# Peptides against a protein of PDB entry 4A54, part 75

Target 1, 94 residues: chain A of PDB entry 4A54
Amino acid sequence: MSVADFYGSNVEVLLNNDSKARGVITNFDSSNSILQLRLANDSTKSIVTKDIKDLRILPKNEIMPKNGTKSPSTNSTKLKSAETYSSKNKWSMD

## One batch from the design tools (peptide; made by RFdiffusion4, then SolubleMPNN)

Design b2_p23_7_s1 (from b2_p23_7, 13 letters changed)
Fold by OpenDDE base, seed 5:
Structure b2_p23_7_s1 (fold): chain B 94 residues (1-94), chain A 23 residues (1-23)
Amino acid sequence: as target 1 above (94 residues)
Amino acid sequence: MKLPSLEEILEKLKEKKKLEELK
């Protein structure tokens, strides 16, 4: 099985404040723990990974509102189903 | 198939970035 390339994947991010962001993963800054999403309006949102409660990978066929910008068909691996990834290891820093 | 954890996703993103930087 080919390892899914998450770059270029459409995701829904649930934040700790219960807000949601939807976009395409464009970059991850591991040094600063920042995930960058391209939003439907072509703006970029930077999210600190510690603020992420959950991340759901959206299936390719879920039409993000295609504003006409050619989502570069980067090798979006056929993520068949919208899968919610709820694995927050709560590092409770006591 | 078990869904990857957030940590696994972030690790894969990190690995992919490193691989692209080596090309």
Scores: peptide ipSAE 0.413, ipTM 0.818, DockQ to the pose 0.026
Fold by OpenDDE base, seed 3:
Structure b2_p23_7_s1 (fold): chain B 94 residues (1-94), chain A 23 residues (1-23)
Amino acid sequence: as target 1 above (94 residues)
Amino acid sequence: MKLPSLEEILEKLKEKKKLEELK
């Protein structure tokens, strides 16, 4: 299994306060547990991982913020669209 | 196919950063 490179992936993050953020993963600080996202306006948002309720990877065809960062040629493991990555609930979309 | 958990995503991000620092 090719280790999917999540750097440069477009993601939607659901926070514990029910707010949402969409952006491209640009950095992860494992020491401080901080995920950095580049937003559509080219700003960077830092999110503490403990505040993340859920994270989903958006399909390539969904609106990537147009900033020309070369999407790393992630070999298209078709991560099917709607897969909400929740640590707790297997969202079985029946 | 099991969806990667948040924990699995963070682990893979950690591993990649370590590999880039070794190059």
Scores: peptide ipSAE 0.410, ipTM 0.816, DockQ to the pose 0.029; fails the geometry check
Fold by OpenDDE base, seed 1:
Structure b2_p23_7_s1 (fold): chain B 94 residues (1-94), chain A 23 residues (1-23)
Amino acid sequence: as target 1 above (94 residues)
Amino acid sequence: MKLPSLEEILEKLKEKKKLEELK
């Protein structure tokens, strides 16, 4: 299976300080290790990847109030369920 | 199937951005 294109994916990021951010991945600065999310209010949040404890991909049907920008139909159709990804301890949303 | 790690996701984002910059 081809690895899904994560650009345009709706994600929930858990930070090391236990705060959460939800948004669409719009950019990744590899040089500075900064992940950029577009939030529901159309603002942009920049997150340093070292501050990320865990990241989960939200299913496309999970209604984030998509402001009218057509989420590009990224063929990430197969992420039917929220998938949690971590390079550290698996964060279970209990 | 194992879920990709955070590092794998970030690597794929990096690869894709690099590919788009070449277009």
Scores: peptide ipSAE 0.406, ipTM 0.817, DockQ to the pose 0.030
Fold by OpenDDE base, seed 2:
Structure b2_p23_7_s1 (fold): chain B 94 residues (1-94), chain A 23 residues (1-23)
Amino acid sequence: as target 1 above (94 residues)
Amino acid sequence: MKLPSLEEILEKLKEKKKLEELK
């Protein structure tokens, strides 16, 4: 499977404290383990990856924060809409 | 198809960033 380009993907992040954040992946700092999301209000939220319980990639048809930067239609491989990437490998959708 | 783990996603994000920095 070609690993999809996740940069520019709209995602929902579930944190360990059960809070949620939605935004577009703009950056990942591997040194500090920080994921950066652009939110609907054009602000940037930095999330420490250790605090992420789950991450869901949202389908392109779901309400992208309107800021018109055409997320390059990177042929983000149709990560099927419902695929929550749990850190626990439990979601084998067969 | 097995969904990538969070770790796999982060690894791929890391790899892509490294490739962009080399350009």
Scores: peptide ipSAE 0.410, ipTM 0.819, DockQ to the pose 0.028

Design b2_p23_7_s2 (from b2_p23_7, 13 letters changed)
Fold by OpenDDE base, seed 4:
Structure b2_p23_7_s2 (fold): chain B 94 residues (1-94), chain A 23 residues (1-23)
Amino acid sequence: as target 1 above (94 residues)
Amino acid sequence: MKLPSIEEILEKLEKKKKEEELL
């Protein structure tokens, strides 16, 4: 089994500084001990393996968090409850 | 197939590094 067998796997990497990275393994530079990940935004991140505290392979069915298109916060237009001032039309019967 | 542990992955990475250093 070679390192290349993990290429294309979705992973979550926990770094020694407690930061996390999620991406697809695209390459490993053995000379420099660098793991390369493709991130959700199609950018690449290089991680030195000595800085890795933990790594887990994500299930294939776990939707790589697509760059969460920030669901447009539907500005809940505060429906200003139009206080319908019931104008009591006091019909003064003359 | 059981997912490999981080230790197994790192061991394989380090093994490859050593193999390339010997070439």
Scores: peptide ipSAE 0.190, ipTM 0.722, DockQ to the pose 0.089; fails the geometry check
Fold by OpenDDE base, seed 1:
Structure b2_p23_7_s2 (fold): chain B 94 residues (1-94), chain A 23 residues (1-23)
Amino acid sequence: as target 1 above (94 residues)
Amino acid sequence: MKLPSIEEILEKLEKKKKEEELL
């Protein structure tokens, strides 16, 4: 059985420093013993296996909170074209 | 406490996979 059998699995990793990481297993580098996770923000985290205290598979129904990337509502602030009122200063020459 | 080996991690993953398949 290979680590590749778990690619796509959602996991929680407890690190030796008691921090936790949650993500989907995307890769495992056997040569360097590095587990790669895709996080909820679509970033990747590489974890050295020696730093792992515990690892568990999360149930598929545990919706990783997709950080709802609020599509930046491009509030296209319509820059109101400042109508340059060219006030013609009529210099009356007397 | 001995750090878990990659083999121990894999064993844990396999156990959890089996548990998930039984649910």
Scores: peptide ipSAE 0.133, ipTM 0.669, DockQ to the pose 0.077
Fold by OpenDDE base, seed 2:
Structure b2_p23_7_s2 (fold): chain B 94 residues (1-94), chain A 23 residues (1-23)
Amino acid sequence: as target 1 above (94 residues)
Amino acid sequence: MKLPSIEEILEKLEKKKKEEELL
């Protein structure tokens, strides 16, 4: 079983600095011990394996935010409570 | 199929590195 068997797998990498990276394994440079990940923004991140504290393979069903899946933008849509000014139409019955 | 542990993945990576160095 080769490292290539993991190519195309979605992974979460925990680094020694406690930062996390998520992406698809695209390549492993054995000469330099560098793991390459394609990130959600289609950029490539190179990670030196010595800096990896932990790595887990994510289930295929975890929808990596495809470029088109709207990260639920926490659009803090400030629901401006449309204060429906209940214009009390004071029906002045004269 | 059980997902491989990080240790197993890293071991495989290291093994490949050594194999390429011998080549």
Scores: peptide ipSAE 0.190, ipTM 0.721, DockQ to the pose 0.087; fails the geometry check
Fold by OpenDDE base, seed 3:
Structure b2_p23_7_s2 (fold): chain B 94 residues (1-94), chain A 23 residues (1-23)
Amino acid sequence: as target 1 above (94 residues)
Amino acid sequence: MKLPSIEEILEKLEKKKKEEELL
């Protein structure tokens, strides 16, 4: 059995430093024992297997957190143009 | 703590795969 059997699997890798990486297994360098993950931002992360504390397969239904491009909430501050209705006080000269 | 071998990692991967198949 090789890591290649898991190519395309979405995984969470827990590193020895307690950091986590999530991505799809794209490659494994057996010579150097390096696991390659494609991350949500389409970048590739290389992880030395000795640095892996644990890993899990993510459920297929677990939507990779799309880097929610936080659509900039355009706070359209609707400048309510306060139309100052200038009440023309018609000064009736009696 | 001894670092996991690649074989151990593969075993873990297989275990997790099996766990997923049971869900």
Scores: peptide ipSAE 0.133, ipTM 0.672, DockQ to the pose 0.067

Design b2_p23_7_s3 (from b2_p23_7, 12 letters changed)
Fold by OpenDDE base, seed 4:
Structure b2_p23_7_s3 (fold): chain B 94 residues (1-94), chain A 23 residues (1-23)
Amino acid sequence: as target 1 above (94 residues)
Amino acid sequence: MKLPSIEEILKELEEKKLKEELE
C-alpha cells in the first residue's frame, strides 16, 4: 500500500496539543514529513506528522461540516403562555 | 476493506520518506 492510496480521503487529525483538523488529504511531503489537508473553506493546512497524535479516516458519506452552516439557532420563541385570564363572566342573574 | 490504523499510515509515510532519502 502506498501513501498515495489515501489521497482524496476525508480525515480527522488529532494533534499532540489536542486540537483537531478535518480535511481531505491532498499531498504528503516526504522530505519534510508534512501532511497537507484541504479544509472545508478550500484553504490548505500543513501538518507535521510528528505532531499527529491520532488520525481517523471518515466515511465517504459523512458530510464534511461546511464551516458556514451555522445551525439556525431556532430562537425558541418563548411561547408567551397566554395567561387565559378567565374572565369570570359574573352572570348577574337579575 | 478495513481502514488502516494510524500506526499503519504513519509507518507507510516513514517508509516512503526513507525510500526517497535512499534514492
Scores: peptide ipSAE 0.170, ipTM 0.712, DockQ to the pose 0.105; fails the geometry check
Fold by OpenDDE base, seed 3:
Structure b2_p23_7_s3 (fold): chain B 94 residues (1-94), chain A 23 residues (1-23)
Amino acid sequence: as target 1 above (94 residues)
Amino acid sequence: MKLPSIEEILKELEEKKLKEELE
């Protein structure tokens, strides 16, 4: 079985430095032992296999976290508390 | 210890996947 059989697979790679990379396997350089991943931002990351601690194939249904989760900027609309000016009617009894 | 080749890693992953499907 060749690495090419996994081209197009979504994978999570755990590196020896405990960092993780997620992407699609696009290429493998057998001469240099370099795995190429296309990341969610369409960039390519090259990983030397010696730096790989673990690799797992992600299920097809796992939606790659689109980096585009625009954190809804909670525009805290400062509800200006309507200062109810209670006009004290000064009842002048005469 | 010689690190497993990527092919070996991938083989192990496939075997693990198969084992998980059989549980």
Scores: peptide ipSAE 0.113, ipTM 0.639, DockQ to the pose 0.096
Fold by OpenDDE base, seed 5:
Structure b2_p23_7_s3 (fold): chain B 94 residues (1-94), chain A 23 residues (1-23)
Amino acid sequence: as target 1 above (94 residues)
Amino acid sequence: MKLPSIEEILKELEEKKLKEELE
């Protein structure tokens, strides 16, 4: 099996400096031992394999954290609890 | 911990791929 079999796979790379990189494997330069990743911003990062501490394949369903998805701050509209005005039926005992 | 070689990384990737295919 060759590295090419993993082209297009989404991976997380842990570097020796404990930094992480996530991206899709686009190329591997065997001569220079360089792994190329396409990042979420469509930029390419080249990583020397000697700097890799660990590598894991991400599940296909793990959406690469798109930097740009502003988590819609769901403004929790505080549903004002409708104060149930208990109409005290004043039973006027006449 | 000894840094894994690229060959070891690739082997682990292969093993993970095979496991995923069997699941």
Scores: peptide ipSAE 0.118, ipTM 0.654, DockQ to the pose 0.052
Fold by OpenDDE base, seed 1:
Structure b2_p23_7_s3 (fold): chain B 94 residues (1-94), chain A 23 residues (1-23)
Amino acid sequence: as target 1 above (94 residues)
Amino acid sequence: MKLPSIEEILKELEEKKLKEELE
């Protein structure tokens, strides 16, 4: 079995410093012992295998929280420019 | 204690997955 069999798998990696990384395995450099993960923000993280304390495969149904780019609801607050037409009633005093 | 190689980790993960599927 090769590491390539796990390409596309979502994993959680526990590092020796007790930090965690979650991402999809995109590449493994066997020569340098580097695991590459694609993170939820589409960035890439490279992890040296010697720094890995533990690794687990996450089930496919675990929707990586897509950073829901909340589509900025452009609440186009239509600035109703209330053109207050102040009809200045020019009281012409004759 | 030698840290397991990534290959060993991956092997253990597959074995665990297979065990859970058979359970």
Scores: peptide ipSAE 0.113, ipTM 0.639, DockQ to the pose 0.079; fails the geometry check

Design b2_p23_7_s4 (from b2_p23_7, 12 letters changed)
Fold by OpenDDE base, seed 5:
Structure b2_p23_7_s4 (fold): chain B 94 residues (1-94), chain A 23 residues (1-23)
Amino acid sequence: as target 1 above (94 residues)
Amino acid sequence: MRLPSLEEILEKLKEKKKKEEEL
């Protein structure tokens, strides 16, 4: 099985302050334990890993909300609640 | 397949970075 490449993956990060960040993993600073995300506005956010409460990988088909294009009303399949990677194994790869 | 934990993701990112630096 090919080990998934997490670089370039879309992720949602839940922080300890209950804020959320969504972006693409662009870098990881192992020395400082900093995860870098490219956000939808093309800015970069640095997150200290100790501040991360939870992280989930978003499906590849999940269109990052580009600012201006009205997401075509693709039936918002309710991104089911942040299923903590820890609890429910429901990676339904359809 | 079980979803990777945060720790697993971070470990894989570390491993990749190390490989990229050794390259």
Scores: peptide ipSAE 0.409, ipTM 0.819, DockQ to the pose 0.040
Fold by OpenDDE base, seed 2:
Structure b2_p23_7_s4 (fold): chain B 94 residues (1-94), chain A 23 residues (1-23)
Amino acid sequence: as target 1 above (94 residues)
Amino acid sequence: MRLPSLEEILEKLKEKKKKEEEL
C-alpha cells in the first residue's frame, strides 16, 4: 500500500480521553508528531499522535456528514428592479 | 486485507513526508 492510500482517507480517531474525531487526513507533521484532519465543517484539527488511542479508516462510501453548508441564506434581496415605467408619452401629433 | 495499525499508518505517513522533502 502506498502512503498515498492514507492521505485523503476518511478516518475516525479515538483519543486517549475517549473523544472521537472524524476527518480526512490532510497532513502529518513528523517533527512534531501531529496529524492534521480536515473536519466536516472544513476546519482543520491538529492531533498529537501520542494522544491517539486508535485510528480506523472509514469506508469511502461513508459520506462524512456534510455539515450542511448552510447555504448562505442568499438574502435574495429581491432587487425590485425599479421598473422604470417609461411612460412613453405617445405624443400623438394628430 | 488486514486494516493497517495506527503505527503502520503513522510510519507510512512519515515515510511519504520524508520522500516529499527529498524530491
Scores: peptide ipSAE 0.413, ipTM 0.821, DockQ to the pose 0.046
Fold by OpenDDE base, seed 3:
Structure b2_p23_7_s4 (fold): chain B 94 residues (1-94), chain A 23 residues (1-23)
Amino acid sequence: as target 1 above (94 residues)
Amino acid sequence: MRLPSLEEILEKLKEKKKKEEEL
């Protein structure tokens, strides 16, 4: 089985501080354990893997938030769709 | 199908980077 290329995959990262980041995996520095994500605004965010609580791959049909749309402010628009997807595709580290 | 753990994903990313450098 060819391991699916996670490079270019759209992911949601949950950090230990309960903050979330969404973006496309562009690079992984194995030596320093740093994951690089391209964000919706075309900027790059570097995340130390030890700070990651959870990571999930987003379905291709989830439109990356377009450039310039503010991540919806924490108005808890419960992505009802994300709850259903998260329940079935939750990477349980347990 | 069990979803891959974070550790499994990171391992696969490491393996790919290594293969790209050898190519």
Scores: peptide ipSAE 0.409, ipTM 0.817, DockQ to the pose 0.041
Fold by OpenDDE base, seed 1:
Order: C-alpha cells, then sequence, then structure tokens
Structure b2_p23_7_s4 (fold): chain B 94 residues (1-94), chain A 23 residues (1-23)
C-alpha cells in the first residue's frame, strides 16, 4: 500500500512543551526541518521538527476546518484510528 | 497495519517535496 500523501492531511502535533497544535500540513522545509501547518483560523504555524514529541493523523471525518479547497479525494486508505505516530513508544491515547 | 513513525512521515514529506521540485 502506498503511504498516503501527508500533504493536506489533518494532524495533531504534540510539542515537547506539552502544547498541542492542530492543522493541515501545507509545507515541509527539509533544509531547516520546519513543518508548516494551516490552522483553523487560516493562519500558518511553523514548527521545528525537533520540538515535536508526537504527531497523529486525524481521520478525514473529523471536523476539517471547512476552508473550501476540495481536498482531492485521494483514495484515502482510511488511516482509521487517530493513531499517534511516534518514533518512540506508541503513545496510546487513552 | 503498523502506523508510520514520525520519522517515516517526515521522510515521505521530504520525498514528495523533492518530486514536486523536479516537476
Amino acid sequence: as target 1 above (94 residues)
Amino acid sequence: MRLPSLEEILEKLKEKKKKEEEL
């Protein structure tokens, strides 16, 4: 199975300071290791990847901020569960 | 199916950006 195109995916990012950010992945600066998220208020937040403790992909059926750009119906292999992707131990969200 | 790690997600984002720049 091809790993889903993560651009345009809704994600929740848990930072090392225990703050959370939710948004759509719009860009990744590989040179500076910066992930850009579009937030619900249409602002852009830049996050340094070293500050990311954990990242989970939100299911498409969760309330996307309705900004009208037709998410291309990429054959979303239903990455079903908001399962936390960590390079370390699977953060089992209770 | 095993969920991708953060590192795997970041690697896929890098690969896609590279492909878009080559297009």
Scores: peptide ipSAE 0.400, ipTM 0.815, DockQ to the pose 0.030

Design b2_p23_8_s1 (from b2_p23_8, 10 letters changed)
Fold by OpenDDE base, seed 3:
Structure b2_p23_8_s1 (fold): chain B 94 residues (1-94), chain A 23 residues (1-23)
Amino acid sequence: as target 1 above (94 residues)
Amino acid sequence: DEENKEHIEKLEKKLNESLEKLK
């Protein structure tokens, strides 16, 4: 099993300095041993694996960093049908 | 719920083992 099998997983990483990072695994640089996380603010954090003390997988029901799936703003352009009531001014030329 | 927890713990173990091999 490779680190790539966990891409898209939401994780909490405990670092050796007792700081924590939470994010989605987006990439792993095997050449430099760097784990990349996408954070809740859509920024990317690079973590050297040697600095990882512990890693846990967060349950899917926990607030996944809102993938800003832009809800397609269905601009329901309510085409207000401007019913142009053409008032036929019948000019009765009497 | 408990089966899911065990499954997650197993995945965490595998991930941690994979990361330790890369240190």
Scores: peptide ipSAE 0.397, ipTM 0.832, DockQ to the pose 0.093
Fold by OpenDDE base, seed 2:
Structure b2_p23_8_s1 (fold): chain B 94 residues (1-94), chain A 23 residues (1-23)
Amino acid sequence: as target 1 above (94 residues)
Amino acid sequence: DEENKEHIEKLEKKLNESLEKLK
């Protein structure tokens, strides 16, 4: 069985640094030993297979955790409308 | 479904084995 047999599978990858990635297996580069995952935000993550500690297949019904990109609370930094104080250059007409 | 769980576990094992061969 090859990695290609798992294309389209939703997986959770545990890396050697204890970080996790979740996504769908889209490709495997055998020359560079790179696994490609499509993430929930439609971005692609490339993972070197040597950095993989463990991989699990997620059930079809498991809602891929939307990487809660904490929507950065757009702190509406009130762009302080720079009150362009139109300094009325009083052109003193001499 | 236990059958589905067993099937997934078997696939995980095969996938991990495939990845280990590539390391």
Scores: peptide ipSAE 0.403, ipTM 0.834, DockQ to the pose 0.089
Fold by OpenDDE base, seed 1:
Structure b2_p23_8_s1 (fold): chain B 94 residues (1-94), chain A 23 residues (1-23)
Amino acid sequence: as target 1 above (94 residues)
Amino acid sequence: DEENKEHIEKLEKKLNESLEKLK
């Protein structure tokens, strides 16, 4: 099992300095051992793996404050066919 | 759901073990 199997998981990371970070795992840089989290404010936090004391997976039902990024409901806005209103240019012949 | 909790705990353990191997 790889770290990539957990992409999209909401996690709480406890750091060695006893600080906490919460976010969604978006990427892992294996070359530099850096875990990337998307935070609630849509910013990205990079955490060095060596600084991680403990990590827990948060249940999906914990409403990450989805900033109302509406999952783009692909409401296929049916482009209502612009009814070509034939604006009859009344050429007023003066 | 206790089953869900156990499942999550198992995943957490695997993730932590994976991270420890990368240290």
Scores: peptide ipSAE 0.400, ipTM 0.833, DockQ to the pose 0.098
Fold by OpenDDE base, seed 5:
Structure b2_p23_8_s1 (fold): chain B 94 residues (1-94), chain A 23 residues (1-23)
Amino acid sequence: as target 1 above (94 residues)
Amino acid sequence: DEENKEHIEKLEKKLNESLEKLK
């Protein structure tokens, strides 16, 4: 099982300095051993794995940081029905 | 749901084990 299998999981990370970080796993850099978390404020925190003391997965029912998934505002482009102005060219054949 | 709790605990263990291998 790879760290990538946990992308999108909401986690709480306990660091070696006893500080905590909470966020969604967005990426893992294996070359540099860096775990990236998206925080509740939509910022990204990079954590070196050596600084991680413990990690827990938060239940889905707990407040996931609002993925500012900007619901694409379906701009209901009101297709203004181009009123086809039927220009009745009354060709008056006089 | 107790089943979900057990599943999460198992995943946490696997994740932590994976991270420890990267230290």
Scores: peptide ipSAE 0.400, ipTM 0.834, DockQ to the pose 0.096

Design b2_p23_8_s2 (from b2_p23_8, 8 letters changed)
Fold by OpenDDE base, seed 1:
Structure b2_p23_8_s2 (fold): chain B 94 residues (1-94), chain A 23 residues (1-23)
Amino acid sequence: as target 1 above (94 residues)
Amino acid sequence: SSENEEHIKWLEEKLNKSLEELK
């Protein structure tokens, strides 16, 4: 399969500097060999393939630390119906 | 570049191997 077939997969990436990154594969730049991951904090990290020491796919059931995306409480901004206060300005013509 | 193609191939191989390990 191509790299694009793995879009949406959760992966753990071990870098050559022994740091780790975990995220969802969102894009791959084949011209520059750059893998893009969406991290748990909803940020995007770009990783050059040459800097990758190892990579594994995480099972879907692995509890990604769900940063509790607080479901944006759709504060239903109750569009306060603009009560058209028809202020009848009675222009009293004196 | 030939180097870029090698990196892509390496990444694909790693992803495919990792998928096989899950099965």
Scores: peptide ipSAE 0.658, ipTM 0.918, DockQ to the pose 0.685
Fold by OpenDDE base, seed 2:
Structure b2_p23_8_s2 (fold): chain B 94 residues (1-94), chain A 23 residues (1-23)
Amino acid sequence: as target 1 above (94 residues)
Amino acid sequence: SSENEEHIKWLEEKLNKSLEELK
C-alpha cells in the first residue's frame, strides 16, 4: 500500500535522535518525503522521513493519552454582525 | 530525486510491515 493508504492511522515514530512522537498521519509530502502527524495536543508535527529510525502503527483501541488540553475557552467573541443599518434614505421625491 | 524515492519506499515498507504485525 502507499503512504496515503495509512492516512488516519495512529503511529508511534522513533526518530534517529531517539526521541518519540505519537500522532495520526494527516498528510505526506512525497516531493520532500515529509510525514505530517497530528499530535494529541492538536498540533502538527512534520517529520522528514530520513530522520525516522523506526515506526509502528498503534491499534485503534490504544487510547492515545488525551493530554487533557483544556479546550481553549472559546472566547466566543460574538462577532457582533455589524448590522449594516441600511439607512433606507427614502428619497421621497414628493 | 532517486534518494527521495528511496525514502518513500522505505517508509511504505515500514508501514506495511507494521500493519502485518497488527494481524
Scores: peptide ipSAE 0.656, ipTM 0.918, DockQ to the pose 0.677
Fold by OpenDDE base, seed 3:
Structure b2_p23_8_s2 (fold): chain B 94 residues (1-94), chain A 23 residues (1-23)
Amino acid sequence: as target 1 above (94 residues)
Amino acid sequence: SSENEEHIKWLEEKLNKSLEELK
């Protein structure tokens, strides 16, 4: 398969400097052999293939640390429907 | 360049091998 067939795959990349990067393959520049990863913090990292020592695909069941985008708890402030107290003015006709 | 093609081939081989290891 081509590199493009692996777009969307979660990978761990070991670099020649022994640093590691984990992310989803989003693009590959074949002209320059540059692999682009989307990292857990939603940033992108471009890696030149010559700088890669090793690479592995991570199984889907590895809970990618979901960047807990705290779904903004829309505090649905339940607008308490103003109960219109219909004060029935009992006009006592004395 | 020939060097660039070699790098692409290397990356493809690594990805394909890694995929087989997941099976």
Scores: peptide ipSAE 0.659, ipTM 0.918, DockQ to the pose 0.700
Fold by OpenDDE base, seed 4:
Structure b2_p23_8_s2 (fold): chain B 94 residues (1-94), chain A 23 residues (1-23)
Amino acid sequence: as target 1 above (94 residues)
Amino acid sequence: SSENEEHIKWLEEKLNKSLEELK
């Protein structure tokens, strides 16, 4: 398979400097041998192939470190239960 | 360049090997 067949795959890349990058393969520049990864923060990282020591595909079930999208705090607008003031209709039978 | 082609081939080999490890 060509590199392009792996577009959309989630990968972990180990660089020659022992740093790691994780992301989805979005593009490959064959002219310059540059791999592009979309990171968890939606930024793009370009990696020159010669700087890669090792690479592995991550299983689909491996939770990519989703940058903690702050789950929109659903401000549970505590609907202040409108205290239904039970107006005691005192039916004065006069 | 011949060197660039070697790098591409290396990357393809790594990706294909990694895919086989997931099976």
Scores: peptide ipSAE 0.655, ipTM 0.918, DockQ to the pose 0.714

